# Peptides against a protein of PDB entry 4XPM, part 179

Target 1, 160 residues: chain A of PDB entry 4XPM
Amino acid sequence: VMLHSKNVKGFLENTLKPYDLHSVDFKTSSLQSSMIITATNGGILSYATSNNDVPKNSINEINSVNNLKMMSLLIKDKWSEDENDTEEQHSNSCYPVEIDSFKTKIYTYEMEDLHTCVAQIPNSDLLLLFIAEGSFPYGLLVIKIERAMRELTDLFGYKL
Target 2, 67 residues: chain B of PDB entry 4XPM
Amino acid sequence: DIKGTIAFDTHGNVIESTGVGSQRIEDIGDLSKVTLDAEGFAQVQGDSLLVHLYKRNDITLAVYTSA

## One batch from the design tools (peptide; made by RFdiffusion4, then SolubleMPNN)

Design b2_p27_2_s2 (from b2_p27_2, 11 letters changed)
Fold by OpenDDE base, seed 4:
Structure b2_p27_2_s2 (fold): chain B 160 residues (1-160), chain C 67 residues (1-67), chain A 27 residues (1-27)
Amino acid sequence: as target 1 above (160 residues)
Amino acid sequence: as target 2 above (67 residues)
Amino acid sequence: IKDFMTELSEELDKFIKEGLEAIKAKF
């Protein structure tokens, strides 16, 4: 069964959920944003945000969307540079991973006071992007995005 | 008797932290270099706290205790 | 049936719990 736009939106919304432990007193905030963007132009194909208390067509909504577009473009550019930089691929901010025999890389980027994580959906022209507050630990962010990608097998190999 | 915890990955990035562990993230650099026994355990002396290490499946758990 | 994010949280929680118990038994 192929993912439809509505299903993708719901999927991204689910990734926003906070991490809450009971064995120890640890709980994160929700992700600020979760997006699927194009690797070529950084265009947003689908997104979800934790801040949904914004009236439609309001200045606040427009600013929020514009901010996401800006972040998407900046991260795409950084990702593109790193994909052509052997040194950056061997830094602690790069995680080579394998999902069902498909190889990809997860990158962590600090953007202002935010913690971000991006990964190419295997063999595709698409990137999965998480944006979180600065208090969200990078190791956990990587685990989350890897787990999420395992649910996107229908998009593996997707070309624009 | 637990004063805090840190869980971190093989890149030294935090997965979770609690208590005094949240204030000692810089310890990861040294903790990651500690040689573990065959079962994945180690104990390290801190300044005023003991650190108990357990590693399994590329995740290291550090537990801070007074003794 | 739990969603994959809830499942992940539970898996990590289980790991931490088991680690704490293992450390307690070891030391």
Scores: peptide ipSAE 0.710, ipTM 0.950, DockQ to the pose 0.737
Fold by OpenDDE base, seed 5:
Structure b2_p27_2_s2 (fold): chain B 160 residues (1-160), chain C 67 residues (1-67), chain A 27 residues (1-27)
Amino acid sequence: as target 1 above (160 residues)
Amino acid sequence: as target 2 above (67 residues)
Amino acid sequence: IKDFMTELSEELDKFIKEGLEAIKAKF
């Protein structure tokens, strides 16, 4: 069963939640953004952001959306380059993972002062993209996106 | 008495950090090279603090103590 | 009913707690 667009939006909103551990005094910020984008052109199919205080149709909203589009495109381009670069695939910024016998890779990218993480949804033309503040540790970000992808089996194999 | 913690993955990336551990992220490079015993433990003297290591399932936990 | 993000957080907490106790017992 294919995910409905509304379900995807809600899923992405859930991924924004911060981590607040109790075994130790450790808490993160919420993700700034969570997106599903096309691997082909970096187009945003769905997204969620933590900042909901921007009025609809305002200049600030337009700028925010444009910023997301720009980041999406840049990250897609970097991802595409790395997928064709053996050396980059063996760097510490690349995590090969297997989910239900499907192989994919998780990449971490520094974008200005932001920490980002992107992964191809297995066998699909789609990428899952997390954007966090610089204080969000990469190791945790990787674990987070891997866990999230395990919930997107309906999108495995999705082709545009 | 625990002064801080660092948890990190096999790529040397931080999963969590607390206390003095948050100020010693640079230690991961050396800590990742420490030989652990058969049970996954090690103890390392780091400047004025003692570091206790535990690794399981590709995650290393470092605990900083004064002694 | 817990969502997958909450479950992950609990798993990490469990790991760290177990690690702390293991270290305490070891040293």
Scores: peptide ipSAE 0.710, ipTM 0.950, DockQ to the pose 0.708
Fold by OpenDDE base, seed 1:
Order: sequence, then C-alpha cells, then structure tokens
Structure b2_p27_2_s2 (fold): chain B 160 residues (1-160), chain C 67 residues (1-67), chain A 27 residues (1-27)
Amino acid sequence: as target 1 above (160 residues)
Amino acid sequence: as target 2 above (67 residues)
Amino acid sequence: IKDFMTELSEELDKFIKEGLEAIKAKF
C-alpha cells in the first residue's frame, strides 16, 4: 500500500505507542513526538504528538508546533554535523544499519531532558525523528526507529 | 529469585531495566567486558548480587539474583 | 493484523522471556 500523506500521519501516530513488556515488569511512556523532517533544513513534513488534548488552532498548538520546529532544526543541524564527522560516526551514539540492502545511520541525541533519535530514511532527503522522555532508554529507542524505518520503504530514495 | 534485569545493546545502551537493574545501569560498562562461554552465558559475582548474563543477537540480558 | 509496533514489542518480550528461561536452565 502506498504511503500517502495521511497514511504517514497515521504511521507516525502508531510509532508513539509505548512498550509494555510482560516477561519483566517494564513499560515505557509514549513518545512525545514522532516526525518526518527534511534533511536539508529540518522542515517538518509530518508529525505526531502524544499530547492530543491541545485544541486545534489554539495558542497551545501553535506553541507546540513551534517547539517541534525548533527541535527539528537543532537535531537536523547536529545530524548534519555528525554526517560529516568520522569520529562522531564511530561513537556509541551512532548505529550504522542496513535495511533491505540500503545503508543508513541512527543517531541518539540528548536534548535537554529529552531522549531523541534520528535516522536518515535510506538514500532520501528525509529524516525520521523520535522524541521521548528522558526515561525512555536509548537502546530501545534505536530498536524502535530501526523497525519503523523498515516500514517506510516507499520513501527510500525520496528526493526533494 | 530475580531481583532485577538489564538488557543492553552492543553500544552499552539500555533496552530495558527492571528492579535493582534500574539502579545498576552503571554496571553495563563492566558487564559488557565479560567473556561469555560458547553458548553466550556468563556469571559474575557483584557486590552483593549475582549477575547472570545471556547474549544473543547482539543483545545482552543481565539478570540479578541474590544467589 | 498486528501493527509493526505491537509486533516489535512482542518480539522483544519473547526475547527476554527466552533469555530468562535460558539463564534458568544454565545456572
């Protein structure tokens, strides 16, 4: 099924879901935000947030979006720097991965008290970005975003 | 009896933690250096707890027990 | 049909469970 814009929104909303394990007493919070942004300027193409109680067109919504815009830009900038830094690519915060013969990297970044991870959708001008609370473990966040990217094959190679 | 768990990846980042494991995240540094047997197991005596290690598919599970 | 996030959660849960059992059997 082709991933349309509305489908992308739904996809991102699905990624917000928390993990609740039963083999051990472990559960996470929902992701605060899940986004697809441009790698060029950090522009938000689509996003989902766990705080859906904000009325549409409200000042609170505007502020929330503005905050996301700022975070997206900051993360994009950091990602861009790391993509041009061999040392950073060999740090524990960088995960080279291969999805269906396409190579990409997952980066984890701490943004104030938040845990974030970002990955370039393979061969594309797009980044997938997860923002979570500080209690969300990075290892799990990486696994989550890798799995999510495997569902975005329609966007592989997407160029602006 | 299990007192807690930590699962972590090859980068030393936490995947999950429970019980006393949640308070022992700093142990990952040492646990990641432990040599596992051919089946992917090891046992390490901690300060007061015994740590049982199992690694498969680049994920290490540490289980803390009293004995 | 399960969504991919649910599947991932189940996979992780399964791994942990198997690990616990494996450790129990080993030690």
Scores: peptide ipSAE 0.710, ipTM 0.950, DockQ to the pose 0.746
Fold by OpenDDE base, seed 2:
Structure b2_p27_2_s2 (fold): chain B 160 residues (1-160), chain C 67 residues (1-67), chain A 27 residues (1-27)
Amino acid sequence: as target 1 above (160 residues)
Amino acid sequence: as target 2 above (67 residues)
Amino acid sequence: IKDFMTELSEELDKFIKEGLEAIKAKF
């Protein structure tokens, strides 16, 4: 089954789900946002947000979308810089991973009071980006995005 | 008699924390340096509490107890 | 059929549970 554009939105919405453990009394908030953006320009191809109460075409919606655009661009820029920086790739903020023989990297970035995590979909022009509250632990965020990426094999190697 | 927990990865980043563990995230730096036995266990005195460590699959679980 | 996020949560929960039990048995 191929992943279609309409399915991507639903996929991203699913990634918003919080974790609620039972072995210990631990639960997280939902992700603030989940996006697939272009690695080239940071353009948003698809996104999901936890707060969908904003009326369509309202100023608040516009501001929200604009904020996502700004964050995606900033994160893309930082990611691009790090991909060209050997030192940054060996920092604790970079997690090299391999999925089905495809190599990629997961980066964690603090954006003001938010915790973000970004990873290039293997061999593609696309980035998967999670934005969470500052209370969302980075280690869990990394595990989350890695697992999510394993479900996006249809996008591996996707070129714009 | 668990007072709290911290689970963290090999980068020292938190996966989960509960109880007093949530207040002792700074302990990860030292806990990550603790020598574990062949089975992946260690017990260390951390402040006023005992810390029991278990590591498997690159995840370390720290359990804080009074004794 | 569980979604991958639910599965991941369960996997982590299982790990922590096993760890707690292992620690309890060890010490």
Scores: peptide ipSAE 0.711, ipTM 0.950, DockQ to the pose 0.741

Design b2_p27_2_s3 (from b2_p27_2, 12 letters changed)
Fold by OpenDDE base, seed 5:
Structure b2_p27_2_s3 (fold): chain B 160 residues (1-160), chain C 67 residues (1-67), chain A 27 residues (1-27)
Amino acid sequence: as target 1 above (160 residues)
Amino acid sequence: as target 2 above (67 residues)
Amino acid sequence: IKDFMTELTEELDKFIKEMLEAIKKKF
């Protein structure tokens, strides 16, 4: 099975969905953005955003995309630094995980007032990146991205 | 008589918080150090509230009650 | 078939519910 561009977009849109827990009085907001980016340059291969009210080809849409490009580059740079820093890999901001015998790491990063997390798709040149509001708990964000990563087996081992 | 809850992971990051728990996120530092019994339970006094702890599969749930 | 986010939410909700019930039984 191969993930086509359309399927990837739909996948990312699905990740935007909020948590609504009925066992307790708790609900999150939707993710602001979900992206697959290159680990090399932070280039965006695919993305989804929760703000669907922006007219297409408008200045606001262009600005939104530009903001995503900037954030993806910044997060890629931080991720690259941490991947070369043993101390950062042992901090509470790093979650080593294993998916289908593949090892990867989930990092949480504060970006201004936003909560973000990023993880390398196992054995690939790609990163999965979630951007949420500051009210979105990091623990839930980590759980979300780990579960999402398990759905991306078609991208395991993907090289640019 | 639950006044609130906090669920957190082994890194001390919040999974969920409700009620008074949302205002007591700083308690996680101390709660994470509490020795649990063989079944994964403990009770501790947190200010004027009693905190009931239970850990399973790397998730700790703290339930705040008045008694 | 449920999407994976719906499944995740339901699984986590069930898990927390079970933990709550365990606490209620214990204390």
Scores: peptide ipSAE 0.756, ipTM 0.957, DockQ to the pose 0.762
Fold by OpenDDE base, seed 4:
Structure b2_p27_2_s3 (fold): chain B 160 residues (1-160), chain C 67 residues (1-67), chain A 27 residues (1-27)
Amino acid sequence: as target 1 above (160 residues)
Amino acid sequence: as target 2 above (67 residues)
Amino acid sequence: IKDFMTELTEELDKFIKEMLEAIKKKF
């Protein structure tokens, strides 16, 4: 199976869906944004956002995209630093995981009032990045991104 | 009668919180140190609430009750 | 066929429910 740009976009849109746990009186908001970015430069290859009510080519849309670009760059830089920092890799903000015998790490980062989560797609030059409101629990965010990565086996080993 | 819940992972990060649990996220630090029995259960008396703990598959659920 | 996010939510919800019931049975 080959992932095309439209397929990736649809996948990312699916990840935006909120949690609604009926066993307890608990539900989350939708993710604000979901992205696949390059680990090398933080460039956005694909993205999805929950706020789709902004007209195309409007100033507000441009500003939102620019904000995503800034966030992706900042998170990529922080991720790069942590990948070379043993202490950070042993903090509570780092989750080592194994998917189909491939090892990777999930990092959680507080960005202003937002909760973010990033993980390198196994053996690839790509990062999966989720941005959520501050009310979105980090534990759920980690569960979400791990499950999402299990659906991206076609991108395992992807090199730029 | 359940007054609230907190579910958290092995890193101390919240999975879900409801009721009084949403106001007691700081309890996770202490709750994570509680010794569980062979089946993964424990009961801890709080200030005015009783906390029932159960851990399975790296997830701990804390249920707050009045008694 | 359910999408993976719907499946994840349902699985997690079921898991939490089972844990709740286990606690109720224990105590």
Scores: peptide ipSAE 0.757, ipTM 0.957, DockQ to the pose 0.728
Fold by OpenDDE base, seed 3:
Structure b2_p27_2_s3 (fold): chain B 160 residues (1-160), chain C 67 residues (1-67), chain A 27 residues (1-27)
Amino acid sequence: as target 1 above (160 residues)
Amino acid sequence: as target 2 above (67 residues)
Amino acid sequence: IKDFMTELTEELDKFIKEMLEAIKKKF
C-alpha cells in the first residue's frame, strides 16, 4: 500500500489534533501547522494548518503560505547544521530514536514565540515538521512526532 | 490533596503540568537529579510543598502536596 | 477504527493515570 499525496494531506491534518488528558486537568492547543518538507532544500511537499479563517486565494492566505515556506527553510537549515554538529546532537534538544529498526533523530527548536519539532523520516530525503504555540510542551511534541512517524512507513527510504 | 503536577522526560522537557506545577517548571532541574529508590520513587521537600516523584519508562511524574 | 492521535492520547492518559495511582499507593 502506497501513501498518496491526498492521503498525506489528511494524515497531516490529523496530526493537528490537540491532547486532552483526563487523568489530569491538562489539555493543549492544536498544532499551528504540520508539514512534510524536503531535507535537501526545505521545499514543502504537503502541509496542514489550524488557521482556516483566512479566505481562499486572499492576500492573507498568500502571506501565510509564504510564512510557512520561510519557516520550513529556516528549520531545514538549522537541522542540516545540527546533523553535522556532534555537540548539538548530544544536547537536550536532540532525541535519538529507533523506529522499525531505522535510526533517526528528533530535534526541538524555538522559533520566535513558537515551539517546533522536526525529524527525518527514516532513511529518506523527507522531514516531518510540527509547529505549535509556545504553550505546547516540548515533551508532548516529541511524543507526537515519534508516534506520527510510525504511521509513515510507506515513506521510509523515500529518495528524491 | 494534590496541589499540582509536573511530568517531564529524560531531557528535562515538560510533558504536562497542572496547578502549582505549572508555576514551578524551574524545579525540573533539581528534581531530575534526585536519587530514586529501587522501585523508582522518591519524596523531597521543596519550598513549602512536598514533592512525590515516580519514574517509569523515561517519564518522571512529580506530584505536589501540602503534606 | 480509531485514528492514531486518539490512540496516542488514550495510551498516554492511561499511562499517567497508572503513575498517579502508583504514587498514591506508595505515599
Scores: peptide ipSAE 0.756, ipTM 0.957, DockQ to the pose 0.767
Fold by OpenDDE base, seed 2:
Structure b2_p27_2_s3 (fold): chain B 160 residues (1-160), chain C 67 residues (1-67), chain A 27 residues (1-27)
Amino acid sequence: as target 1 above (160 residues)
Amino acid sequence: as target 2 above (67 residues)
Amino acid sequence: IKDFMTELTEELDKFIKEMLEAIKKKF
């Protein structure tokens, strides 16, 4: 079964949802953005954003998309560097994980005032990328992206 | 009489924080080094507050109380 | 059928709740 573009978009939109923990008085904001990008060039294949108040085809929308493109490229570059750096892979910013016998890594990156995390979809040419406000705890981001990747088994092994 | 909480993972990253815990994220460094008992619990006296620790499945929860 | 994010939140919330109760019982 193959994931269609619309299905992927809906999936990413779902990942935007905030945490609301009732056991304690704690609630996060929604993710700012959620993206699937290429591991090779950082190109955006699909994305979702929480701020849909920008009019279509407006200058603000163009700037927003361009900003996402820039961030995706920067994060891809950082990820690529870390994938070739043994020391970085053993830092606290790297979470080795295994999903259905496939090994991958989750990286957390501070981008200006934003909290981000990125992970290679197992055995694929794709990266899943979450961008959140600085108030969003990294621990929750990691939990979120790991859980999200478990829902993307159809993309495991996807090659461009 | 809970004054706040902090939950954090094995990398020292925050999972959640509330109350006074939100203002004491820097405590994670020391709390992560506390020796827990066989059941995964510990108590630590920090300044005027008592911290109750419990770790399960790589998550540590710290609960701050007055006593 | 719940979406996976709702499930995740509920599972985590339940987990933290159980930890809180364990602490309350211990101390």
Scores: peptide ipSAE 0.757, ipTM 0.957, DockQ to the pose 0.745

Design b2_p27_2_s4 (from b2_p27_2, 12 letters changed)
Fold by OpenDDE base, seed 4:
Structure b2_p27_2_s4 (fold): chain B 160 residues (1-160), chain C 67 residues (1-67), chain A 27 residues (1-27)
Amino acid sequence: as target 1 above (160 residues)
Amino acid sequence: as target 2 above (67 residues)
Amino acid sequence: IKDFMSELSEELDEFIKEGLEAIKEKF
């Protein structure tokens, strides 16, 4: 059974959680945002943000949503370009992965001072997108998004 | 005796870093080229620190020590 | 829902821990 929108929101909120290791003194910030967007137009289907102290319908909330829309569009465009560029697919910014016999790619992109990571949900018209601070290491971001995608099997093959 | 750590993936991207490792991310380029033994270990002498390497499941852990 | 992010954090922590011990024993 496909995930309800409320369940997807909760899923994305869970992805925001930071890492705090105790074997070594290492911890990260929370993700700034986590989104599921369309691969076709970059439209946001669901999102979560760590900035929860904004009143609804306030100017600050509107600005934050508009910023997410801008970021999603920019990243979708870059992703689309790279999916048609063999050289970019062989760079260190592209991770081919296989989940339950489904193949997909994870891309890392620097956006201003932010670290971002995007991946097509296998065989679907959807992208999973993480946006983090510049201090969030890319290798960890890739591991994080791969693990998250393993929990989205209900969306595999989803077409708009 | 550990001065710092770096964990990195096969693309040379950082997974975690601590201590002096956080200031030596540029070492990954050279560390990724080090020949490991059959069990995935190596030891490399740096400028002032000794680097101990362990690789398993495509993740390399580098541990910086004074000796 | 399952807290898969905490699970991943624990897995990474265990890897680092095991690596540190392995290095300690090796060298």
Scores: peptide ipSAE 0.709, ipTM 0.951, DockQ to the pose 0.858
Fold by OpenDDE base, seed 3:
Structure b2_p27_2_s4 (fold): chain B 160 residues (1-160), chain C 67 residues (1-67), chain A 27 residues (1-27)
Amino acid sequence: as target 1 above (160 residues)
Amino acid sequence: as target 2 above (67 residues)
Amino acid sequence: IKDFMSELSEELDEFIKEGLEAIKEKF
């Protein structure tokens, strides 16, 4: 499997999909946004959003993009702080995980009324970031991002 | 007769919830402390409902019933 | 492109199904 830049957008769009279980009556909303950002500056390399009703190049679309940029920067800053804080790494908001012998951490953050989840792509300068509504349970969000990370092996070790 | 369910991880975060379980997320704190048997099961009486627990692969499933 | 999200959903469904059945047999 090879993941090129042109395939990243499609990958992120796939992560937006909601869950609709049949064993029990449980379903979620789609993710609000899914992004790959730089761990260094919080810059957005690629993103997907579930709300595509806003006309392109409109003021509302520009505001939406700017909001994503703000969220990206804020979460990157929080992530960076936690990576240098032993206490935060041992909280219930941090999930140490191992993917194909590579270690990384998944963090959950409450951002206003939104549920967010972020993880460093192993050995890389990149972060995968999910933004969901407050009704999206954190445990499921963590499982979701871990599974998504397993599909990004081509980005493991990516350095800017 | 299942009245609801909660599935949660080892951090106490919800994976899924249905029925009365959706209104009893606060139960996770106590349920996470319940000692399970060798096969990963437990049964806990909670107020008017009975809670059946099953844990496998670090995920706990709680099933609420009347009896 | 792999539909990994649908696969995950199916895996979770199967886990819950197995758990429900296990509880039913236990109690």
Scores: peptide ipSAE 0.708, ipTM 0.951, DockQ to the pose 0.885
Fold by OpenDDE base, seed 1:
Structure b2_p27_2_s4 (fold): chain B 160 residues (1-160), chain C 67 residues (1-67), chain A 27 residues (1-27)
Amino acid sequence: as target 1 above (160 residues)
Amino acid sequence: as target 2 above (67 residues)
Amino acid sequence: IKDFMSELSEELDEFIKEGLEAIKEKF
């Protein structure tokens, strides 16, 4: 099935889902936000947020979007720096992964009190970005974003 | 009885934690250095708890018990 | 549309369950 813009939005909304295990008493919060942004400028192409209480076209929505824009730019900048830094690529904050013979990296970043992770969609000009509360463990966040990327094969190789 | 758990990856990052494990995330540093047997198991004596380790597919599960 | 997040949760849950059982059997 072809990923269209609305499908991408729905995809991102699905990534917001929390984990609730039954084998042990463990559950997470929902992701605060999930985004696909440009690797070049950090522009938001699509996003989803767990904050559903903000009315559309409200000033609060605008402020929320502005905050996401700021975060996306900051994370894009950090990602860009790390992609040109061999030392950072070998830190525990970088997870090299391979999906269907495509190589990419997952980075984890502490953003104030938030836990974030970002990964370049393989061979593309796009980044997938998860923002979670500080209680969301990084190891799980990495697994989550890797799994999500495996569902975005239609975007592999996407160039702006 | 299980008092808690920690699951962590090869980078030492938490995947899940429960019970006393949630308060002992700092143990990962030492637990990650433990040599496992051929089947991927180890048992480590903590301060007052036993830690049972199981590693498979680069994920380590630590289970805290009183005995 | 696949519910891949729920699937992942189930996979992790199963892993933990298997680990717990394996540890129980080992020790």
Scores: peptide ipSAE 0.709, ipTM 0.951, DockQ to the pose 0.823
Fold by OpenDDE base, seed 5:
Structure b2_p27_2_s4 (fold): chain B 160 residues (1-160), chain C 67 residues (1-67), chain A 27 residues (1-27)
Amino acid sequence: as target 1 above (160 residues)
Amino acid sequence: as target 2 above (67 residues)
Amino acid sequence: IKDFMSELSEELDEFIKEGLEAIKEKF
């Protein structure tokens, strides 16, 4: 199975889905955005957003994309700093995980009023980034991104 | 009767919360320090509510009840 | 095409369900 650009977009769209539990009365919002970005420059390779009501080529659409670019860059910078800081790697916002013998880390970051989490796709130059509303619990966000990364084995080891 | 729930991970971050649990996220700090029995259970009296704890696979479930 | 997000939701739901039942039986 190969992940083409079209397949990646569909994958990211799937990650937007909210949680609606039935065992207890618990429901989340959809993710605001889901992205695969470069670890080097924070460039967006693919993205999905829950806001589908923005007309193409409108000022709002342009601003939305620009906002994603800015968020991507900021989070990449923070991630890069943390990856070079042993203290940050031992903070409560860092989750070391292992997927099929590949090690990576999940970081949670508060960005304005948004809850975000980011993780390097194992051995790759790529980051997976989730952006959610402030009401989305961090613990659930971490579980969500870990599960998503397990479906991206085709991107393990991807180098730019 | 269940008044609410909180599920949280080993970092003290919320996975889910319902009912009164949603208003008592600050309890996680103390709940995470509670010693569980061999089966992963504990019971803690907190203010007017009783908190029942169950931990399995690094996830702790706290259930708030009146008794 | 598997819906891995729905699968995760179901897994969490099952965990909560099991926990609630376990607590009910314990106490």
Scores: peptide ipSAE 0.708, ipTM 0.950, DockQ to the pose 0.786

